# Peptides against a protein of PDB entry 6JX3: the designs that were tried, part 88

Target 1, 85 residues: chain A of PDB entry 6JX3
Amino acid sequence: AEFRLRPEISVAQTDYGMVLLDGRSGEYWQLNDTAALIVQRLLDGHSPADVAQFLTSEYEVERTDAERDIAALVTSLKENGMALP

## One batch from the design tools (peptide; made by RFdiffusion4, then SolubleMPNN)

Design b2_p29_5_s3 (from b2_p29_5, 9 letters changed)
Fold by OpenDDE base, seed 5:
Structure b2_p29_5_s3 (fold): chain B 85 residues (1-85), chain A 29 residues (1-29)
Amino acid sequence: as target 1 above (85 residues)
Amino acid sequence: AATYSPLSGFDANGNPLYGATVPTYVPKP
């Protein structure tokens, strides 16, 4: 399934990184550079496997760790109400 | 190696929220 933000979520770029804001509740989450990169690539249509490959190519991280971290982030954003299930 | 810290957020009242741990990766040279 495609990773997608909930319709009420706005994306803002700030001096402190990407922010995902729920326009209804006012809750927002601040993504660090790594998490923001993951989210951006997923939103651009890359699969988690594609993103993991990208991360291992550009960063000091092993494939298995990247895959786990991507899955954990996606799960967290769904649980936090930022991403669609 | 990657480092990990809680995902940071705030509620509508400005109270801090903490989610699952998220990674910080170091770029390859």
Scores: peptide ipSAE 0.589, ipTM 0.907, DockQ to the pose 0.887
Fold by OpenDDE base, seed 2:
Structure b2_p29_5_s3 (fold): chain B 85 residues (1-85), chain A 29 residues (1-29)
Amino acid sequence: as target 1 above (85 residues)
Amino acid sequence: AATYSPLSGFDANGNPLYGATVPTYVPKP
């Protein structure tokens, strides 16, 4: 199951981080640097497992924590209407 | 270690929304 944004979602890069904007509803979410990195890698085709491996290599985080955080973010973006189910 | 805060957003009227808890990681040296 690949991670994809809904077609109505636009991505904007701001000084405060990545923003995901729903062009139909007007709702938007602001991602911090870590969450933005996760989303970017998922959109580039990396699996959650790939991203977790990357995070543990580059950041001070344990694999289990990275996997949980990725799953939580993905779930949230789907529930928020930003990502496809 | 990581720090955590709710994912933040806004509705069409500019009211704040909060989603799942998201991390901020510290880069390794």
Scores: peptide ipSAE 0.599, ipTM 0.909, DockQ to the pose 0.894
Fold by OpenDDE base, seed 3:
Structure b2_p29_5_s3 (fold): chain B 85 residues (1-85), chain A 29 residues (1-29)
Amino acid sequence: as target 1 above (85 residues)
Amino acid sequence: AATYSPLSGFDANGNPLYGATVPTYVPKP
C-alpha cells in the first residue's frame, strides 16, 4: 500500500531535522535522521522493501532490523495521525 | 553502534508526545 501523509500534515525542515506538523490540532513530531530518511524515501514512492534495501546498502544495519524499524515507524505515524491508514 | 530515539513531539497544550523508537543508523565507510 502507498505511504501518504494525512492532508492536514505539513513537512518542515529545521536545524534539528524533519518535523511533521498538524495544522489543525497543533501537534508536531520531530523525526531523527533515520526516520526522516525513511519517510522521505517512502514519500518519493519507494516501497518499504526498497527502503530496507537502501538502508542496508548505505548503513550498518541488518535487513531484518531495517524492516522492523520501518514497520514500527510507519505504524507509529499512522497511530499518531501523521500518515493515512 | 547506534543511537536510539523515540519519535517525539508536542501536543497543542505543550505536553510531550512519544512514539516508536527509531535508531539513528551509522553510515557505512
Scores: peptide ipSAE 0.536, ipTM 0.880, DockQ to the pose 0.898
Fold by OpenDDE base, seed 1:
Structure b2_p29_5_s3 (fold): chain B 85 residues (1-85), chain A 29 residues (1-29)
Amino acid sequence: as target 1 above (85 residues)
Amino acid sequence: AATYSPLSGFDANGNPLYGATVPTYVPKP
């Protein structure tokens, strides 16, 4: 399934990193550099499996950990209303 | 090598919210 942000969500780049803001509710989440990279690649159309492969090639992380972390992030962004189900 | 912390957020009143654990990875050289 395609990873997409909800229509009411804005992306901002700040001195503190990527921020996902709900323009209606005012709730927002601050992503660190690693999470921002994951989100950016997913938004670019890469699958979670693609992203996991990328992360293991570029970072000191094992595939299992990358897969778990990506899944957790995606789940959180869907549950907190930032990403579409 | 990876470290983990809760995803950080804020509600409409500026109060902190905490989400799922997210990683910080170290780039390979």
Scores: peptide ipSAE 0.639, ipTM 0.918, DockQ to the pose 0.879

Design b2_p29_5_s4 (from b2_p29_5, 9 letters changed)
Fold by OpenDDE base, seed 4:
Order: C-alpha cells, then sequence, then structure tokens
Structure b2_p29_5_s4 (fold): chain B 85 residues (1-85), chain A 29 residues (1-29)
C-alpha cells in the first residue's frame, strides 16, 4: 500500500534534521536521521521492501533489522497521526 | 554489519526525537 502523510502534515528541513509539522495543532516532530531517510524513500514511492534493500546496501544493518525498524516506524507514524492508515 | 542501539534523549532544542526507536545506522565505507 502507498505510504502517505496526512494532509495537515508538512515536511520541513531544519538545521537539526527533518521535521513533520501538524498544520492544525502546530505540533511538530523531529525525526532522527534514519527515520528521515526511511520516510523520504517511502514518500518517493518506494515499498518497505525497497527501502530495506536500500538500507542494507548502504548501511551496516542486517535485512531483518531494517525490515523491523521500517515496520515499526510506519506503524508509529500512523498511530501518532502523521501518516494515513 | 554493526549492532546499533535506539536513540535516547532530546534534540538540541530539547524536543524528543520522533523515530528515536529507529537506530541511527552507520554508513558502509
Amino acid sequence: as target 1 above (85 residues)
Amino acid sequence: AATVSPLTGRDANGNPLYGADVPTYVPKP
């Protein structure tokens, strides 16, 4: 399924990294570097499997760990109202 | 491959990091 942010969520780049901003509440979330990379790739249309392959190719991480981290992040973003279900 | 722990703490502005449970991966050389 397609990964999408909720319409009220915008993405901003800051000196400290990527931020997700809720335009309604003003609440924002600072992503760490790995999470930001995952989100960017997903938003570009890559599947979680694609992203896992990318991460294991570019970083010192095992495939199983990458897959777990991606799944957990996606779930978290949905549950916290950043991404559409 | 390296074993990496999840992040803890806050950013430079004192805000909690979203996605901190995703470890910061180390790039391959």
Scores: peptide ipSAE 0.321, ipTM 0.720, DockQ to the pose 0.360
Fold by OpenDDE base, seed 2:
Structure b2_p29_5_s4 (fold): chain B 85 residues (1-85), chain A 29 residues (1-29)
Amino acid sequence: as target 1 above (85 residues)
Amino acid sequence: AATVSPLTGRDANGNPLYGADVPTYVPKP
């Protein structure tokens, strides 16, 4: 399954980090660095497994922890209406 | 507009910070 943002949600890069912007309301939410990295990689077409491998290669995190964090983030983004189910 | 659940995390300036439940990973040297 392809990870996609909802049509009204767009990504903006700011000096403070990545932001998800609701184009209809003007509301936005800043992502922390790890979440931003995960979202970017997923949007670039990498699978969750690919992202987990990337994270464990570049950061001090275990594979199982990375997988859990990715899954939780994806679920949250979908449930909060930022990503398509 | 999408309805978003309240965020538990905020940045140092008090702004909403999504993904706060995901720890900021430390890069390998």
Scores: peptide ipSAE 0.282, ipTM 0.702, DockQ to the pose 0.231
Fold by OpenDDE base, seed 5:
Structure b2_p29_5_s4 (fold): chain B 85 residues (1-85), chain A 29 residues (1-29)
Amino acid sequence: as target 1 above (85 residues)
Amino acid sequence: AATVSPLTGRDANGNPLYGADVPTYVPKP
C-alpha cells in the first residue's frame, strides 16, 4: 500500500532537522536523519522493501534491521496521526 | 502502541518538539 501523510500534516525543514507539522493541533514531530530519509523515500513512492534495500546499500545496517526499523517507524507515524493507515 | 519522545528543542513559536525514535545509521565509506 502507498505511504501517505494525513492531509493536515506538512513537512518542514528546521534547525533541528526535518519535522512533520500537524496544522490543526499545532504539534510537531522531529525526525532524525535516518527517519527523515526513510520518510522521504516512502513519500517519493518507494516501497518499504525498496527503502530497506537502499539503506543496506548506503549504510552499515543489516537488511533485517532496516526492515524492522522501517516497519516500526511506519507504525509509529500511523498510530500517532501523521500517516494514513 | 508506538511512542513519540519529547525533544529538548523548540520550534519558532516555542512549542516543544516530539521525536520518532529510529536508530542513527552510519554511512558506508
Scores: peptide ipSAE 0.327, ipTM 0.730, DockQ to the pose 0.314
Fold by OpenDDE base, seed 3:
Parts: structure tokens; sequence; C-alpha cells
Structure b2_p29_5_s4 (fold): chain B 85 residues (1-85), chain A 29 residues (1-29)
């Protein structure tokens, strides 16, 4: 399934990193550099598997760890109402 | 060594929210 943000969620770039803003509730979430990279790649149409391969090729991380981090992030974004289920 | 940073946020009242921890990965040389 394709990763998509909910319609009310917007993306902003700040000095502290990428921020996801809920335009209706006023809630926001700040992503660190790794999370921002993952979200950007997913929004660009890459699958979680693609992103895991990218991360292991460019960073000092094992495939299983990258997969776990991606899954945890995606789950968190969905459960917190930022991404569509 | 990678540094773990949480997915952080705030609710409508400005109170902090915490989500998943995602390590800050170290680029390969």
Amino acid sequence: as target 1 above (85 residues)
Amino acid sequence: AATVSPLTGRDANGNPLYGADVPTYVPKP
C-alpha cells in the first residue's frame, strides 16, 4: 500500500528539522533527520523495502534494524493521525 | 554510533507528545 499523509497534514521545514502539522487540531510533530529522510522517500513513492535498501547502502545500519525503524515510524504516524491507514 | 531521537510533537495546547524513536544514522564513509 502507498504511504500518504492525511489531507489535513502539511509539511514544514524548520531550523530544527521537518515538521508535520495538523491544520485542524494545531498539533505538530517534529522529525529527526533519519525520520525525515524516511518520510520523504516514502512520499516520493518508494516502498518501505526500497527505503530500507537505501538506508543500508548509505548509512551504517543493518537491514533488519532499518526495517524495524521504518515500520515503527510508519505505525506511529498512522496511529497519531498523520498518515492514512 | 547512531544517536536515538524520538519523534516529538506538541498537542493543540503546546504540551509535548512523544512518538517512535528513530536513530540518527551515521553515513558510511
Scores: peptide ipSAE 0.317, ipTM 0.732, DockQ to the pose 0.834

Design b2_p29_6_s1 (from b2_p29_6, 9 letters changed)
Fold by OpenDDE base, seed 4:
Structure b2_p29_6_s1 (fold): chain B 85 residues (1-85), chain A 29 residues (1-29)
Amino acid sequence: as target 1 above (85 residues)
Amino acid sequence: MVPPQGRVVREIDTSSSPALDVFIRKLEP
């Protein structure tokens, strides 16, 4: 399944990194650098498995931990109204 | 630098190890 943002969500790049803005409520979420990296790669069409492999190459993290963190982030983005189910 | 402005209403840390810091923070106007 393709990772996609909800249509009411827009992406803003700030000096403090990626922000996802809900155009309906005016609420927004600030992502840290690693969260933003994950989201950017997913939006570019990479699979969670691709992203996990990438993270293990860029950071001193185990594959299992990377996979868990990606899954948790994706779940959070979906449950909090930023990404489509 | 101009930081995002707003009230912090939620923070979600999805990190499982110190080697990979992953979090998102919800702000309201």
Scores: peptide ipSAE 0.626, ipTM 0.875, DockQ to the pose 0.601; fails the geometry check
Fold by OpenDDE base, seed 3:
Structure b2_p29_6_s1 (fold): chain B 85 residues (1-85), chain A 29 residues (1-29)
Amino acid sequence: as target 1 above (85 residues)
Amino acid sequence: MVPPQGRVVREIDTSSSPALDVFIRKLEP
């Protein structure tokens, strides 16, 4: 399934990293570096599996842990109104 | 762009291992 942000959400690169802005409510979410990396790669069209492989090559993390973290992040972004279901 | 400003109202940590830190933080204007 394609990962997409909701239309009211915009991406901003700040001095503190990536933030996702809700243009309707004015609320926004700050992502840490790894979360931002995951989101950016997903938005670029990489699959969660692709992202997981990338993370395992960059960090000392197991594939299963990477996949779980990606899935959890995606779920959080969807449930909190940033990403489309 | 300028640093985000606002009160932190929620934090979601989706990390499963110490080797990979993944979290998002909700800021209220």
Scores: peptide ipSAE 0.635, ipTM 0.879, DockQ to the pose 0.734; fails the geometry check
Fold by OpenDDE base, seed 5:
Structure b2_p29_6_s1 (fold): chain B 85 residues (1-85), chain A 29 residues (1-29)
Amino acid sequence: as target 1 above (85 residues)
Amino acid sequence: MVPPQGRVVREIDTSSSPALDVFIRKLEP
């Protein structure tokens, strides 16, 4: 399964972090630094497993927790209209 | 580019560990 944004969603890199904008509604979501890091790596073609490994290398987090956070974030992005199912 | 300004109408925290702060925030202009 490949992580992809919905066609109407665009990515903006701002001085305040990553923003995902719905071009149709004008609504948008701001991602915090870690969420943005996860999303960017997924969009770059890294697997969730790759991202989990990356997070455990950068932060004092267990692999299981990293995997859970990635999965939860992906689910939230899908459920809230940013990512394709 | 859209500046992240406006009213925060929803925040979703998907953090499962204090070591990782992961959240997204819905903003309305």
Scores: peptide ipSAE 0.622, ipTM 0.872, DockQ to the pose 0.831
Fold by OpenDDE base, seed 2:
Structure b2_p29_6_s1 (fold): chain B 85 residues (1-85), chain A 29 residues (1-29)
Amino acid sequence: as target 1 above (85 residues)
Amino acid sequence: MVPPQGRVVREIDTSSSPALDVFIRKLEP
């Protein structure tokens, strides 16, 4: 399924990662550099598998670990009201 | 650029290896 942000969420860039702002509540989440990289690639239409492959080429990380971290991040973004189910 | 500001009220670290640091922080204004 396509990764999408909830309609009330807007994106702002920072020097280290990004922030996701809830336009209704004013609350927001700060993502670190790698979390932002993952989210940006997913929003650009890359699959989690694509992102995992990319991460293994950029970092000393195993494919399985990359896949697990991506899945956990996506779950957190959905559960905390930033991404659509 | 929008600087991060506000109180940190929650942090979620989804890292499973030292080589890949992945976390998000919830901030309240």
Scores: peptide ipSAE 0.631, ipTM 0.877, DockQ to the pose 0.690

Design b2_p29_6_s2 (from b2_p29_6, 11 letters changed)
Fold by OpenDDE base, seed 4:
Structure b2_p29_6_s2 (fold): chain B 85 residues (1-85), chain A 29 residues (1-29)
Amino acid sequence: as target 1 above (85 residues)
Amino acid sequence: MVPPEGEVVREIDTSSSPALKTFIRRLRP
């Protein structure tokens, strides 16, 4: 399934890094560098599998760990109202 | 990463290994 942000969520680049802003509540989520990288690649149309492969080439991480972390991040973004199910 | 200003409502660390750190932090201005 395509990874997409909810309509009320906008991406902003700040001095603190990437943030996902909820236009309704004014609350926002700050992402660390790696989380932001994952989100950006997913939004660009890469699959979680693509992203996992990319991460193993850029970081000293095992494929299984990358896959698990991506899945957990995506789940968190969906459950916390940033991404569409 | 420098912590932003605002109330920290929630922090989620999805990291499984030290080699790959992923987390998100919810803030309320």
Scores: peptide ipSAE 0.583, ipTM 0.859, DockQ to the pose 0.524
Fold by OpenDDE base, seed 2:
Structure b2_p29_6_s2 (fold): chain B 85 residues (1-85), chain A 29 residues (1-29)
Amino acid sequence: as target 1 above (85 residues)
Amino acid sequence: MVPPEGEVVREIDTSSSPALKTFIRRLRP
């Protein structure tokens, strides 16, 4: 399934990193560097598997751990109203 | 990551390894 943000969510790049702004409530989520990297690659059309492979090449992380962390992040973004199911 | 302006109302850490830190922080202006 394609990773997509909800219509009311906007992406902004700040000096502090990526933020996801809810245009209706005014609340926003700040992402750390790695979370932002994952989200950007998913939005660019890369699969979670692609992102996991990329992370294992950039960090001393096992493939299984990368896959789990990506899945957990995606789940959190969906459950907290940022990404579509 | 530098904390932006706003109240931190929620923080979610999805990390499972010290080698890969991933978290998101919800802020209210």
Scores: peptide ipSAE 0.597, ipTM 0.864, DockQ to the pose 0.538
Fold by OpenDDE base, seed 3:
Structure b2_p29_6_s2 (fold): chain B 85 residues (1-85), chain A 29 residues (1-29)
Amino acid sequence: as target 1 above (85 residues)
Amino acid sequence: MVPPEGEVVREIDTSSSPALKTFIRRLRP
């Protein structure tokens, strides 16, 4: 399935990294560098499998762990109102 | 990562290994 942000969510690049801002509530989620990297690549049209391959090349992480982290992050973004189901 | 000023209302750590740290933090200004 395509990864998409909810329409009320905007992306901001700050000195702290990527922030996802809810335009309705004013609340926002701060992403650490790796989470931001995953989200950006997904938004750029890369599949989770593409992202997992990328992570294994950038970090000393096993493919299975990368896949699990991506899945968990995507689930969290959906469940917490940032990404569309 | 140094968080911006604001109330931390939730933090989700999705890391599964020490080699890859992933987390998101919900803030209220």
Scores: peptide ipSAE 0.600, ipTM 0.863, DockQ to the pose 0.542
Fold by OpenDDE base, seed 5:
Structure b2_p29_6_s2 (fold): chain B 85 residues (1-85), chain A 29 residues (1-29)
Amino acid sequence: as target 1 above (85 residues)
Amino acid sequence: MVPPEGEVVREIDTSSSPALKTFIRRLRP
């Protein structure tokens, strides 16, 4: 299944980085640099495995840790109303 | 990371290692 945002969520780039804005409530989530990078790549159609490989090439992180972080982030985005299940 | 104008109402740290920092922060205008 492809990672997708909920219809009411839009992506915005701000001076403070990526935010995911809820068009209904006006609330939004700010993403740190790495979280934003992961989301950007997933939205571009890269698989979690692709993203994990990328992270291990750019950061001093083990593949297993990268995969866990991606999974945790995706889960959090789904559970907190930003991404479709 | 500094929050934009708005109230920070929640922060979720999804990091599992010191080498990779991932978190999201919920804001209200």
Scores: peptide ipSAE 0.591, ipTM 0.861, DockQ to the pose 0.567

Design b2_p29_6_s3 (from b2_p29_6, 11 letters changed)
Fold by OpenDDE base, seed 5:
Structure b2_p29_6_s3 (fold): chain B 85 residues (1-85), chain A 29 residues (1-29)
Amino acid sequence: as target 1 above (85 residues)
Amino acid sequence: MVPPEGEVVEEIDTSSSPALDVFIRKLAP
């Protein structure tokens, strides 16, 4: 499967970092630096496994933990209407 | 960490270890 944002979602940058805006409701989600990094890599076409490998090279995190965090983030983005299922 | 303008209505922390901080925060006007 391919990670994609819903059509009503726009990506914007703020002084703090990446936000995902819902063009219909006006609500938006702020992503911290690591969440934004994950989303950016996924949107660039990297697989969750690729992103996990990348994170373990940049941070002192276990591969299993990185994979779990990515999966949980993706699930949250889908469940909260930002990403397509 | 300073949030942008908007009411914080929800925060989801998907971190599983202290080595990697991952969270998203829902904001409303």
Scores: peptide ipSAE 0.649, ipTM 0.891, DockQ to the pose 0.536
Fold by OpenDDE base, seed 1:
Structure b2_p29_6_s3 (fold): chain B 85 residues (1-85), chain A 29 residues (1-29)
Amino acid sequence: as target 1 above (85 residues)
Amino acid sequence: MVPPEGEVVEEIDTSSSPALDVFIRKLAP
């Protein structure tokens, strides 16, 4: 399924990294560099499998670990109201 | 990563290996 942000969520780049801002509550999530990289690629239309492959090419990480981290991040973004289910 | 202005109310670390650091922080307005 296509990864998409909820309508009320906006993306901003700050001095401290990518943030996802909830326009309703004013709350926002700050993403570290790797989380931001994953989200950016997913929003660009890459599949989680694509992103996992990319991460293994850029970092000394096993494919299984990359896949797990991506899945966990996506789950967190959905459960915390940033991404559509 | 240095937290911006705003109260840090939650941190979710989804890292499963030392080779890849993945986390997000929830900040209150």
Scores: peptide ipSAE 0.654, ipTM 0.893, DockQ to the pose 0.550
Fold by OpenDDE base, seed 4:
Structure b2_p29_6_s3 (fold): chain B 85 residues (1-85), chain A 29 residues (1-29)
Amino acid sequence: as target 1 above (85 residues)
Amino acid sequence: MVPPEGEVVEEIDTSSSPALDVFIRKLAP
């Protein structure tokens, strides 16, 4: 399934980086540069495989590690109420 | 760097390699 944010979550760019804001609680999650890159590409319609390929071309990371990190990040975003299951 | 007025309540680091730093940080309003 495609990666999608929950309806109550908004994306904002701040002086401190990309933020996912919960419009109900006011709580927000700050993403580091790489996490933001992953999320942005997923939201743009790229598959996790696409993102992994991109990361291996930009960083000195193994494909397996990139895939694992993407999967773990996506899981965290879903479990913590930012992304739809 | 985080907003000075923001309280860090949780941090999730999903990095598996030093070459790829991936984390998210939950901040209180």
Scores: peptide ipSAE 0.639, ipTM 0.885, DockQ to the pose 0.560
Fold by OpenDDE base, seed 2:
Structure b2_p29_6_s3 (fold): chain B 85 residues (1-85), chain A 29 residues (1-29)
Amino acid sequence: as target 1 above (85 residues)
Amino acid sequence: MVPPEGEVVEEIDTSSSPALDVFIRKLAP
């Protein structure tokens, strides 16, 4: 399934990196560099498998660890109202 | 990473390897 943000969520590129802003509540989340990289690639249409492969090429991380971290991040974004289920 | 703007009210760290740091922070408006 395609990774998508909820309609009320907008992406802002700030001096501190990627921020996800809830236009209804005004609450926002800051992503660290790697989290932002993952989210951007998913939004660009890359699959989680594509992102995992990319991470293993850029960082000294095992494929299984990369896949786990991506899945956990996606779950967190869904549970905290940023991404669609 | 630079310090976030606003008060950090929650942090979710999904990292499973020292080589890959992945987290998000909820900030107070």
Scores: peptide ipSAE 0.652, ipTM 0.892, DockQ to the pose 0.539

Design b2_p29_6_s4 (from b2_p29_6, 11 letters changed)
Fold by OpenDDE base, seed 4:
Structure b2_p29_6_s4 (fold): chain B 85 residues (1-85), chain A 29 residues (1-29)
Amino acid sequence: as target 1 above (85 residues)
Amino acid sequence: MVPPQGKVVKSIDTSSSPALDVSIDKLEP
């Protein structure tokens, strides 16, 4: 399944990282560097498996942990109204 | 300088290990 943001969500870059802004409510989420990296790669069309492999090449993290963290992040983005189910 | 502004009203940390820090903060204006 393709990872997509909800239509009302826009991406912005700040000096402190990526933010996802809800244009209707004005609320937004600030992503840390790694969360932003994951989201950007997913939006670029990489699969979660691709992203997990990428993370294991950049960080001293196990593949299983990377996959779990990606899945948990995606779930959070969906549950909190940023990404489409 | 373009700082994020607002109050942190929710924090989510999805990290499974100290080697990978994954977190997001919800901010209200």
Scores: peptide ipSAE 0.683, ipTM 0.903, DockQ to the pose 0.654
Fold by OpenDDE base, seed 5:
Structure b2_p29_6_s4 (fold): chain B 85 residues (1-85), chain A 29 residues (1-29)
Amino acid sequence: as target 1 above (85 residues)
Amino acid sequence: MVPPQGKVVKSIDTSSSPALDVSIDKLEP
């Protein structure tokens, strides 16, 4: 499944990192550096498996842990109204 | 780091290991 943000969500790069803003409610989410990296690569068209492979090359994380973290992040983004199901 | 314009109302940490820190914070003005 293709990762995609909801239409009402805008991406902003701030001095504090990546922000996902809900244009209707005014609420927004601040992503830490790694979460932002994952989201950006997914938005660029990389699969979760591709992103996991990338993370294992940049960090000393195990592949299984990287895949789990990506899946959990994606789930959170969907459940909290930022990404389309 | 949290922007001064907003307050944290929800925090989600999806990290599975100390080697990878993955988190997001919900902010409200």
Scores: peptide ipSAE 0.682, ipTM 0.903, DockQ to the pose 0.582
Fold by OpenDDE base, seed 2:
Structure b2_p29_6_s4 (fold): chain B 85 residues (1-85), chain A 29 residues (1-29)
Amino acid sequence: as target 1 above (85 residues)
Amino acid sequence: MVPPQGKVVKSIDTSSSPALDVSIDKLEP
């Protein structure tokens, strides 16, 4: 299934990185650089596997660790009301 | 582009390796 934000969530770029804003509640989350990179690539249509491959080429991280971190991030975004299940 | 405002009220760190830092912070005014 494709990664998608909930319809009430919008993306904003700030001086400190990507922010996901809930337009209804006004609550928002600040993503660090790597989290933002992952989310941007997922929103662009890359699969988690694609993103993991990319991360292993840019960082000294093992493929399995990259895949786990991506999965955990996606789960957190879903559980905290930012991404659709 | 605007700076984020408010304080961190919740932090989630999904990093499993020191080589890859992945985290998100919930902010409130």
Scores: peptide ipSAE 0.686, ipTM 0.904, DockQ to the pose 0.735
Fold by OpenDDE base, seed 3:
Parts: sequence; structure tokens; C-alpha cells
Structure b2_p29_6_s4 (fold): chain B 85 residues (1-85), chain A 29 residues (1-29)
Amino acid sequence: as target 1 above (85 residues)
Amino acid sequence: MVPPQGKVVKSIDTSSSPALDVSIDKLEP
């Protein structure tokens, strides 16, 4: 499944990390470094499997844990109105 | 760059291991 942001969501960069801004409400979500890394790679066209492989190369994380964290993040972004289902 | 503004009203941590810190914070004006 393709990962896409909702049309009203804009991506911005701050000194404190990636921001996903809702242009209608003015509310936004601040992503920490790893969340931003995951989202950016997904938006760049990498699959969750690609991202998981990348994370295991950068961190002392098991592949299954990386995959679970990616899936959980994606779910949260969808449930909280940032990503399309 | 968009300057940070607003207050944190919700925090979500999707980390499942100490090796990977994954979190997002919702901010409102």
C-alpha cells in the first residue's frame, strides 16, 4: 500500500524536527528524528521493508521490532488525520 | 523553516525497543 499524506497536510522542517501541519486547523505534529526518518523515506518511495532494513543498519534494533515500529507509526499517522488510509 | 509554536496536547510513542525511539507530539496554537 502506498503511503501518502492527506492533501491538507504540509511538511515543514524546524530546528526541532519534521513538522506535519494541517493547513485547515493550524494544528501540527512534531516528529522526533526517527519518526521523521521513517516518514521521509516512505514519502520518498521506499517500502516499509526498505525502511526496516535501513533502521537495522543504523541502530541496534531487530528487524521485527523495526517493522513493528514502522507499522505503528503509520497507523498513528492515519488515525490522527495526517496520512491517507 | 516554520518556527515552533503552540503547546503539546498529545504525545504518541510507537517505540517497541530501547534501540529505536519513535515519537510524535501534537501541538495546538
Scores: peptide ipSAE 0.688, ipTM 0.906, DockQ to the pose 0.755

